Peptides against a protein of PDB entry 3ZN8. Designs and how they scored, part 51

Target 1, 125 residues: chain A of PDB entry 3ZN8
Amino acid sequence: LEEYDKIQKKMEDVMEGKGKLTLRDVYAQIIALRKMGPLSKVLQHIPGLGIMLPTPSEDQLKIGEEKIRRWLAALNSMTYKELENPNIIDKSRMRRIAEGSGLEVEEVRELLEWYNNMNRLLKMV

## One batch from the design tools (peptide; made by RFdiffusion4, then SolubleMPNN)

Design b2_p17_1_s1 (from b2_p17_1, 9 letters changed)
Fold by OpenDDE base, seed 3:
Structure b2_p17_1_s1 (fold): chain B 125 residues (1-125), chain A 17 residues (1-17)
Amino acid sequence: as target 1 above (125 residues)
Amino acid sequence: KKSALLKLIYEELRSFP
């Protein structure tokens, strides 16, 4: 609960243009979501989302959970400096993170692209 | 707003192959 409230406050601050979402914040969010159970359960707790989101199949949930596990491996292979400032992650750092996490470089790139897209969206909402 | 963000996160996760 405390972790969730911190993440929520951080998201609110970013939405207000105060600071930025970091990969540390993303990590904390993923851990909080995993403690709450499958992403479908988390989304069901949000009023109106259960109606607006097609209920993913059990197979889609498993794929999503695997993607989250892979992203956690990438995040666990990052330095504190990289987690706080993902924009410093160059091709050399991406390769190191991929090797350390057992992922393809493309999967690390996808995580960073997702992060950048989320930061853009948070500033627009 | 919070609901919309989690929706966007989920939609973005689905968009990756």
Scores: peptide ipSAE 0.129, ipTM 0.653, DockQ to the pose 0.383
Fold by OpenDDE base, seed 1:
Structure b2_p17_1_s1 (fold): chain B 125 residues (1-125), chain A 17 residues (1-17)
Amino acid sequence: as target 1 above (125 residues)
Amino acid sequence: KKSALLKLIYEELRSFP
């Protein structure tokens, strides 16, 4: 719970323009969410979201869990500088991260695209 | 704010393969 509150506060600070979301923050969030269980269960505890979010099927949860495991492998293969400043990750760094994590370069690209989209969305909210 | 953030995370995670 304390780790989750720290992550929420960090995300709130980013939404307020007081900071940036990093891949280190993403890593911490993924680990915290895995400890709490499926994100759907976490969201169900939020008033009004449990009604609007379809409960993912067990199969969708398994697919999401596998994807999260792959993203964790990629994150574990990143340097501290890359985690703090993902914008420095070029094609050469992506290839190294993919090789080090046993992933395709496209899977690393997808994680970075997700991160970039998330940062854009957080600034809009 | 907290609910909106978690919704965005969920929507983004769901939209990505």
Scores: peptide ipSAE 0.121, ipTM 0.639, DockQ to the pose 0.377
Fold by OpenDDE base, seed 4:
Structure b2_p17_1_s1 (fold): chain B 125 residues (1-125), chain A 17 residues (1-17)
Amino acid sequence: as target 1 above (125 residues)
Amino acid sequence: KKSALLKLIYEELRSFP
């Protein structure tokens, strides 16, 4: 619960322009989600959201868990400097991260693209 | 604000299956 409140506060601070979302923040979110269980289950406990969100199938949850596991492997293969400033991750760094995590370069690219999209979205709110 | 956070969570959940 306390970790979740920190994440929520960080997201609020970023939305208010008081900071930027980093991959370290993403890492903390993933770890918190793994401790709390699937975020879908957490959201099902929020009145009104459980009605609006389709309950993911068990298979979708497993696919999601595997994708999260892969993204954690990528994040664990990043340097502190890369986690704090993902924009420095060039093709050479992406390849190193992929090799270190046992992932395809494309999977690392997808993580970075997701992060960039999320960070753009947070700046528009 | 809450709706935007929920949308972000939803998009995060959509991106994080």
Scores: peptide ipSAE 0.113, ipTM 0.633, DockQ to the pose 0.309
Fold by OpenDDE base, seed 2:
Structure b2_p17_1_s1 (fold): chain B 125 residues (1-125), chain A 17 residues (1-17)
Amino acid sequence: as target 1 above (125 residues)
Amino acid sequence: KKSALLKLIYEELRSFP
């Protein structure tokens, strides 16, 4: 619960232009969410949202869990400087991260693309 | 604020494969 409140506050601060979302923030969020279970289950407890969110199948939950596990491996293979400033991750850094995490370079690229898209959305609010 | 955060969380979840 305390970890979740810290993440919410960080997201609010980013939305207010008081900061930027980093991959360190993403890492903390993933860990906190894994402790709470699938975010879909958390959202089902919010009145009115449980009706709007499709319940993922058990197979979709497993696929999502494996993807999160792979992203955590990538994040664990990043330097502190890369986690705080993901925009410095060039092709050479991306390859090193992939090799260190046992992932394909494309999977590391996908994580970075997801992060960039999220950070753009946060700035538009 | 809270509604916008929920929307972002929802959009984030939709971006999960």
Scores: peptide ipSAE 0.100, ipTM 0.619, DockQ to the pose 0.282

Design b2_p17_1_s2 (from b2_p17_1, 11 letters changed)
Fold by OpenDDE base, seed 2:
Structure b2_p17_1_s2 (fold): chain B 125 residues (1-125), chain A 17 residues (1-17)
Amino acid sequence: as target 1 above (125 residues)
Amino acid sequence: RRSALLQLIYDALRSFP
């Protein structure tokens, strides 16, 4: 819980233009959320989601759990320097991360694209 | 406080066919 609150504060700081969310922060948040249980339980803890959004199907939850598992494998295969500065991850680094995690290079690219999009969105709020 | 990461994960799940 304490680690989750630290990451939420960091996300707020990034929204205020104070600092940068890194893949280390993403990793720590995923681990903190995984302590709440499977994705189905995690989604139940988000205030207002059950009122504003349809509950995902069981198949969507399975796909989401698999995606999180694959992203954690990629993150575990990154160096500390890459986690802190994901913008240094070139094609050679992506291939190494993919090989080390048992993933396709496209899946590593997808994670990096998601991270870049998230940082853009946080800076626009 | 809403986790933006959780919201993005949820939005991604909602976009799955």
Scores: peptide ipSAE 0.138, ipTM 0.678, DockQ to the pose 0.324
Fold by OpenDDE base, seed 1:
Structure b2_p17_1_s2 (fold): chain B 125 residues (1-125), chain A 17 residues (1-17)
Amino acid sequence: as target 1 above (125 residues)
Amino acid sequence: RRSALLQLIYDALRSFP
């Protein structure tokens, strides 16, 4: 619980223009959320989502759960410097991370694109 | 307050067939 609150505060600070969300922050958040149980239970803890949007199908939950496992493998294959500053991840670093995690380079690229989109979203709100 | 990460995960899941 304390780890989750620290991550929420970090996200709020980034929304206020104070600092930057890193892949270390993302990793810590995923681990904290995994302690709550399967993705279905995690999504139920998002206030107002169950009212505004249909519950994902069982197949969508399985796909999402697999994607989270794959992204954790990629994050576990990153160096401390890469987690703190993902902008240094070039094509050579992406290949190394992919090889070390058993992923395709495209999957590592997708994670980095998602991270960049997350940082843009947090700055727009 | 909503986790933005969880919101994006949810949005991604919604885009899956």
Scores: peptide ipSAE 0.111, ipTM 0.664, DockQ to the pose 0.323
Fold by OpenDDE base, seed 5:
Structure b2_p17_1_s2 (fold): chain B 125 residues (1-125), chain A 17 residues (1-17)
Amino acid sequence: as target 1 above (125 residues)
Amino acid sequence: RRSALLQLIYDALRSFP
């Protein structure tokens, strides 16, 4: 819980224009959430989510768990400099990360696109 | 406190067939 609260505070600071969310912060949050158990159990701990959003099917949960495992493999194959500044990740770095993680280059690109979309969303809130 | 990351993960799950 303590590591989760630190990362949540950093997201709040980024929404206020104080600092930048990095892939290191994303990685630490995923690890903190995984300590709560499977994705189904994690979703049950989000206040108000179960009231506003339908519960995912068992198949959607399995797909989501596999996506999280793949993204963790990609993050584990990144250098410290790439985790702190993902904008330096070019096509050559993406290929190296994909090869090191056993993923397709498209899956690494998808993670980076998701990260960029998250940073845009946090700046609009 | 809602995690924006968790919300995006949930939104991604909805996009899966």
Scores: peptide ipSAE 0.148, ipTM 0.690, DockQ to the pose 0.339
Fold by OpenDDE base, seed 4:
Structure b2_p17_1_s2 (fold): chain B 125 residues (1-125), chain A 17 residues (1-17)
Amino acid sequence: as target 1 above (125 residues)
Amino acid sequence: RRSALLQLIYDALRSFP
């Protein structure tokens, strides 16, 4: 719970312009949620998500859990410099991360695109 | 406030065909 609160505070600080979201922050957030258990249990602990989203099927939960696992594999294959500054991840780095994580380059690109979109969104608030 | 990770999970789930 304390780790989760630290991550929420980090998101607030980024929204206030007091920092940037990094992939290290993303990694810490995924780990904090995984400590709460499988995605099914995590979703049960999030007030209002069950109001905003239909209850995911068991298959959707399995697919979501697999995607989280894949993103963790990508993050674990990144260097500290890449986690702190994802903008340095060029095509060569992206390929290395994909190969090291057993992912397609497109999956690594999708993670980076998501990160960039999230960081843009947080800066506009 | 939507947890960024919830948004990640949501975006992850949306990226499924």
Scores: peptide ipSAE 0.184, ipTM 0.713, DockQ to the pose 0.322

Design b2_p17_1_s3 (from b2_p17_1, 12 letters changed)
Fold by OpenDDE base, seed 4:
Structure b2_p17_1_s3 (fold): chain B 125 residues (1-125), chain A 17 residues (1-17)
Amino acid sequence: as target 1 above (125 residues)
Amino acid sequence: RKSALLQLIYEALRSFK
């Protein structure tokens, strides 16, 4: 619970223009969510999600769970420097991360794209 | 009011084909 509160505070700070979201923050968030159980259980604890999104099917939950696992593998294959400054991740680094995590380079690119989009979104709120 | 966690999950789910 304390870790979750720290993550929320970090996100609030980023929304206020204080600092930036890093992949380290993303990693911490995923780990905190995983402590709550499987994705299905996590989603049940998010009251606003049921209003904004249709209830995911069982298959969608499985896909989501697998994607989380893959992203964790990618994050675990990143260096501290990369986690703190994802913008340094070039094609060479992406390839290394992909190889180290057993993912396709495109999956690593997708994670980074998601991160960039999220960071932009948080700055706009 | 907007849960940052909700936004993360929303964006993550949006990427799910």
Scores: peptide ipSAE 0.129, ipTM 0.657, DockQ to the pose 0.362
Fold by OpenDDE base, seed 5:
Structure b2_p17_1_s3 (fold): chain B 125 residues (1-125), chain A 17 residues (1-17)
Amino acid sequence: as target 1 above (125 residues)
Amino acid sequence: RKSALLQLIYEALRSFK
């Protein structure tokens, strides 16, 4: 819970324009949340989410679990410098990460695009 | 404490199906 709270505080700071959320932060958050169990169990621990968003189907949960597993593999294959500053990840780095994680390069690109979009959204909230 | 990060992850994952 302590690590979880630190990441949440950092995210709040980013929303206020006081910092930047990195892939290291994302990784640590995912690991902390995975201690609660599968995605379905994690979603139950998010106050207010069930009121704002519909409950995923069983098939959606399975897809989500597989996607999280694959993204964790990609994150585990990144260097410290890449996790702290994902903008340095070029085509060569993406290929290395993909090979190291057993993913397609397109899946690594998808993760990076999601991260960029997430940072954009946090600044708008 | 609400996790906005998890909400964003959820929204992203929802688009995969």
Scores: peptide ipSAE 0.130, ipTM 0.650, DockQ to the pose 0.355
Fold by OpenDDE base, seed 2:
Structure b2_p17_1_s3 (fold): chain B 125 residues (1-125), chain A 17 residues (1-17)
Amino acid sequence: as target 1 above (125 residues)
Amino acid sequence: RKSALLQLIYEALRSFK
């Protein structure tokens, strides 16, 4: 929980225009959250979520769980410099990461796009 | 505690066919 709290504080700082969220932060948060159990249980810990949004289907949860597993494999195949500065990840680096993680290059690209979108969203709040 | 990352994951899941 301590590591989770540190990452939440960092996200709050980014929302205030202070610093940046990195893939290292994402990786640490995913690991911390996995200690709470499967994705279904993790989602139950978000206050108000069950009231604001429909509960995902069992199939959606399975797909999401598999996606998280695959993203963790990709993150484990990144260098420290890439985790801290994801913008340096070019096509050659993406291919290396994909090969090292047993993923398609498109899946690595999807993770990076998700990360970029997340950072944009946090800076807009 | 609210997590922006978890919220984004949830939104992604909701969009899955």
Scores: peptide ipSAE 0.124, ipTM 0.665, DockQ to the pose 0.344
Fold by OpenDDE base, seed 1:
Structure b2_p17_1_s3 (fold): chain B 125 residues (1-125), chain A 17 residues (1-17)
Amino acid sequence: as target 1 above (125 residues)
Amino acid sequence: RKSALLQLIYEALRSFK
């Protein structure tokens, strides 16, 4: 997937200090992953994952799929400026995004927390 | 370097409740 390679390169650039991962990048990655099929199929394409993580149960996969759907809904409710610069998302923006996506504010916060943690980890590698 | 995809998926899985 050409889109996958572009996203991989973007993430590598972030790891090298050449930029930042944005929620637009996250969105593109999720869409690219969805083209590979269900989460179970995506995980099968990741060598070594079974060494680092136990194989998810069917219930865990279902939870993961639902979380992905919810995060996509949140991302679809964000403005371009928010996707490119997620740090501008304050409580008011979170509430708007939650309302627009049919999610709880806490679910939007969880996505942003995950994103921030991901950026920190990428810069540490 | 770990695969960026691996890292993304790993962190996503860790956040699952």
Scores: peptide ipSAE 0.129, ipTM 0.660, DockQ to the pose 0.391

Design b2_p17_3_s1 (from b2_p17_3, 11 letters changed)
Fold by OpenDDE base, seed 1:
Structure b2_p17_3_s1 (fold): chain B 125 residues (1-125), chain A 17 residues (1-17)
Amino acid sequence: as target 1 above (125 residues)
Amino acid sequence: DKRSALLQLIYDFLRSE
């Protein structure tokens, strides 16, 4: 929970234009959340979920769990420089990461796309 | 607002597959 709070503060700072969220931050967040148990339990601890959004289906939760596991593999295959500055990840680096993590290149691309979209959202809010 | 945005992001993540 302490680690989660730190990451949440980091996200808030980014929203306020203070610094940036990196894949290292994403990694730390995922690890912190995994300590809370399955994705279903993690989501239950998010305030307002049941009020603001429809409850995810069991199938969605299973898919989410698998995706998180795969993304962790990708993150574990990245260099420190890549984690701190994902923008340097070109096609060659993406392929290396995919091979090292046992993923398809498209899965690594999806992670990076999600990361970029998240950063855009954080700046928008 | 920031909470709502985060929740939406999580939901979008789950819906992406």
Scores: peptide ipSAE 0.252, ipTM 0.766, DockQ to the pose 0.369
Fold by OpenDDE base, seed 4:
Structure b2_p17_3_s1 (fold): chain B 125 residues (1-125), chain A 17 residues (1-17)
Amino acid sequence: as target 1 above (125 residues)
Amino acid sequence: DKRSALLQLIYDFLRSE
């Protein structure tokens, strides 16, 4: 919980323009959440989520859990430099990451696209 | 509010197929 709070503070700072969200930050957040248990249990412990978001179905939770596993696999296959500066990930790096993680290149691309979109949105919020 | 927005974005991604 303490680690989670630290990560949340980091995210807030980023949203306030006091920092930059990196994939390392994403990784740290996922790891912190995973320590709380499966996705279902994690969601139950996130304040405000039940108010702001609909309760996911069991199937959605399973999908989400699998997505987390895939994300972690991809992130674990990235170099420190890539995690800190995802913008350097070109097609060659993306292919390597995909192969190393057992994912399709398109899945890695999707993750990176999500990350980029997240950064854009955080600057607007 | 900002935290909620971030969580929502993460949630949306995780539940996507």
Scores: peptide ipSAE 0.279, ipTM 0.778, DockQ to the pose 0.406
Fold by OpenDDE base, seed 3:
Structure b2_p17_3_s1 (fold): chain B 125 residues (1-125), chain A 17 residues (1-17)
Amino acid sequence: as target 1 above (125 residues)
Amino acid sequence: DKRSALLQLIYDFLRSE
């Protein structure tokens, strides 16, 4: 709950144009969500999701769960400085993170791209 | 809802693969 509250505060700040959401916040959110159980249960707690998106199949949920684990692996391979300031992650850092997490560099790049897009979207919401 | 928006973004990314 504490970690969840932290990310909520950060999200609010971002939407108000104050600061930015960090990957540490993302990590905290993922951990908080995982306490709710598997991805299927997490999705059930998202209001309106069933209306906006088709119900994922069991296989899709499994794939999603695995992707979340991969994201966690990447995040766990980042330094505190990188988590707090992801924009410092250059190609060298990205490669290190990928190697440390057992992921492809492209997977780490996708995470960072998603993060950047998320921040942009949060500022517009 | 801010939480829903974030979770939706995560879901969308996960679903894209």
Scores: peptide ipSAE 0.273, ipTM 0.780, DockQ to the pose 0.430
Fold by OpenDDE base, seed 5:
Structure b2_p17_3_s1 (fold): chain B 125 residues (1-125), chain A 17 residues (1-17)
Amino acid sequence: as target 1 above (125 residues)
Amino acid sequence: DKRSALLQLIYDFLRSE
């Protein structure tokens, strides 16, 4: 819980313009949430989510769980420098990460694109 | 709430898969 709270504070600071979200932060947050169990259990522990968002179907939960597993594999294949500064990931690094994680290069690109979009959106909130 | 906003963004991504 202590680690989880620390990560949450980091996320809030980023949204307030007091920091930058990195893939290391994303990775740490996913791991912290995964300790509570599968995605279905994680969602049950998020305050207010059930009020603001519809409950996903069982199929959607399975898809989401698989996506998380695949992205964790990619994150586990990144270096510390890449996690801290994903902007350095070029085509060569992306291919290495894909090979190391058993993913297609396009899946790694999708993760990086999601990260970039997330970072932009957090700055707008 | 900053935390809620972040969680919504993550949820939206997962739901779109």
Scores: peptide ipSAE 0.278, ipTM 0.779, DockQ to the pose 0.390

Design b2_p17_3_s2 (from b2_p17_3, 11 letters changed)
Fold by OpenDDE base, seed 1:
Structure b2_p17_3_s2 (fold): chain B 125 residues (1-125), chain A 17 residues (1-17)
Amino acid sequence: as target 1 above (125 residues)
Amino acid sequence: ERKRKLLELIYEFLRSE
């Protein structure tokens, strides 16, 4: 899983203050995870899952799987510039992305909010 | 360690719902 290793290295670099996480990185990670199968299968391969963090319920995994599908649609509707620099995504761009992906604007906003929060979290470590 | 980081990412993703 070359793409998986790339995104992990990217995350490590961001945590060390060497750049920032982009939606392109997020996209690459999601694709890499999809190649491994459903979230449930991916999580089963992570050692210490039940020790370090509570294991998500089956319902949570299903919700997550659906959310990933929807977020992929949004990501596929973004331009390269938007993926590399999500900060340029204004209200007009969000509406375009939502319409192009068949999502509500709020769903696109949720993705962007998650991205921003995750990027902040990584820099705090 | 990389897997732990990924787990944290996934967990944060799932908790956002």
Scores: peptide ipSAE 0.129, ipTM 0.656, DockQ to the pose 0.376
Fold by OpenDDE base, seed 5:
Parts: structure tokens; sequence; C-alpha cells
Structure b2_p17_3_s2 (fold): chain B 125 residues (1-125), chain A 17 residues (1-17)
């Protein structure tokens, strides 16, 4: 997929210290993955999976799929400015996003925490 | 290489659960 390649290039740039990963990038990545099917199907397309990392259990994949659906709802409830600069999302914005997506505020916070952790990880690689 | 990086991200996502 063209969008898949674009996102991967963005990730590579971030790892090289060029720019930053945004929630817009995350959104695009999730959509690209969804076009490939469930996570289980996506993982099957990755060569060397069993050699590089432990394969998740079927139950773990199901949990992951549900989490992705919920996070997509949250992302769809964010403004363009929030997607491009998640650091502006304060408690008030989180509450709005949660209400708009039908999620708990804690779930929105979890998404943001994951994003921050991933962004830090990419910069360290 | 790109697929490897994506795999790492997916794994980190799943481990956060």
Amino acid sequence: as target 1 above (125 residues)
Amino acid sequence: ERKRKLLELIYEFLRSE
C-alpha cells in the first residue's frame, strides 16, 4: 500500500532525528493495517516473525484488535490540531474526546501514553 | 527492514495491554 510505505518512511525519519511521529501518522498506519485485515493476517505477511519476536497468542491478538477499534474511535473524535500536536490535549480535551468516542477518559489517556512512549522509543533507536 | 520496524511497533502495542 502506498500509505503504508509513506508511514514507514516517516518512522524511519523520526528514528534518524528528522521530525516527529504524530497521531495523524498513527491514524494512517492503523487504517493501512486494517486494509490488510486483522492483526493476525498482517503479522503473517511479515517475514521472519517467529525469529525476530515472540508471536502473540490468539487471545492477545483479539484484545489488540478491540483496543485498535476503540483507539480509532478516539482518533476520529480529535481535531486536526490535536492529531498533529497531541501535547495540546489537556484534561478538558481528553474528556471531550472520551465523550465523543464513547470511551472512558482513562482509555484516551492510555492512547496518549502509548503514543508518547512510542515516540520516545523511536527517538532512542 | 520496514516490516521489522512495524513488527516492533505492533509488539510494543500488544505488550502495553
Scores: peptide ipSAE 0.126, ipTM 0.653, DockQ to the pose 0.351
Fold by OpenDDE base, seed 3:
Structure b2_p17_3_s2 (fold): chain B 125 residues (1-125), chain A 17 residues (1-17)
Amino acid sequence: as target 1 above (125 residues)
Amino acid sequence: ERKRKLLELIYEFLRSE
């Protein structure tokens, strides 16, 4: 819970235009979420879920859980500098990360694309 | 409010698949 609170404060700061979301923040968030249990269990604890957002299908949740495991492998294969500044990750670094994590380069690219999109969204809100 | 924000992030993650 303590780590979760730190992540929330960081996200709030980023949304207010203070600082930047990094992959280190993403990593911490994933770990915090994993401590809460599977995504399905996490979603069940959120009041008003069915009213506010459409409920993901069971298949989507399973895909999401697998993707989280794969992304954790990728993140664990990154250097501290890459986690703090993902913009330095070029094709050579992506290939190294993919090989180190047992993933395809495309999967690493997908993670980075998601990160970039998320960071942009947070800055816009 | 925190739970709502978390839900939004999770939803965005799942939709990106």
Scores: peptide ipSAE 0.125, ipTM 0.651, DockQ to the pose 0.314
Fold by OpenDDE base, seed 2:
Structure b2_p17_3_s2 (fold): chain B 125 residues (1-125), chain A 17 residues (1-17)
Amino acid sequence: as target 1 above (125 residues)
Amino acid sequence: ERKRKLLELIYEFLRSE
């Protein structure tokens, strides 16, 4: 819960145009979420989500869990500098991260694209 | 509320693939 509060404060700052969310923040949030249990249980704790989003099937939940594990592997293979400033991650770094995590380069790219999109969205809200 | 929004973003991304 401590991690949630910290991340929430960070998100609020970002939404107010103060700083940016880093992959370190993302990592902390994923870890905090994982402590709550499987994705299915995590989603149940989000008020209003069931109304706003379709309920995922069991197969979709399994896919989601696997994707989270893959992203964690990628994040664990990043350096501190990369986590704090993902913009420095070039093709060489991306390949290293992929190799270190046992992922395809495209999976690492997907994570970075998601991160960039999330930051853009947070600044728009 | 802001925490929820981030979780929703994560959910939407994971679900879309």
Scores: peptide ipSAE 0.144, ipTM 0.671, DockQ to the pose 0.492

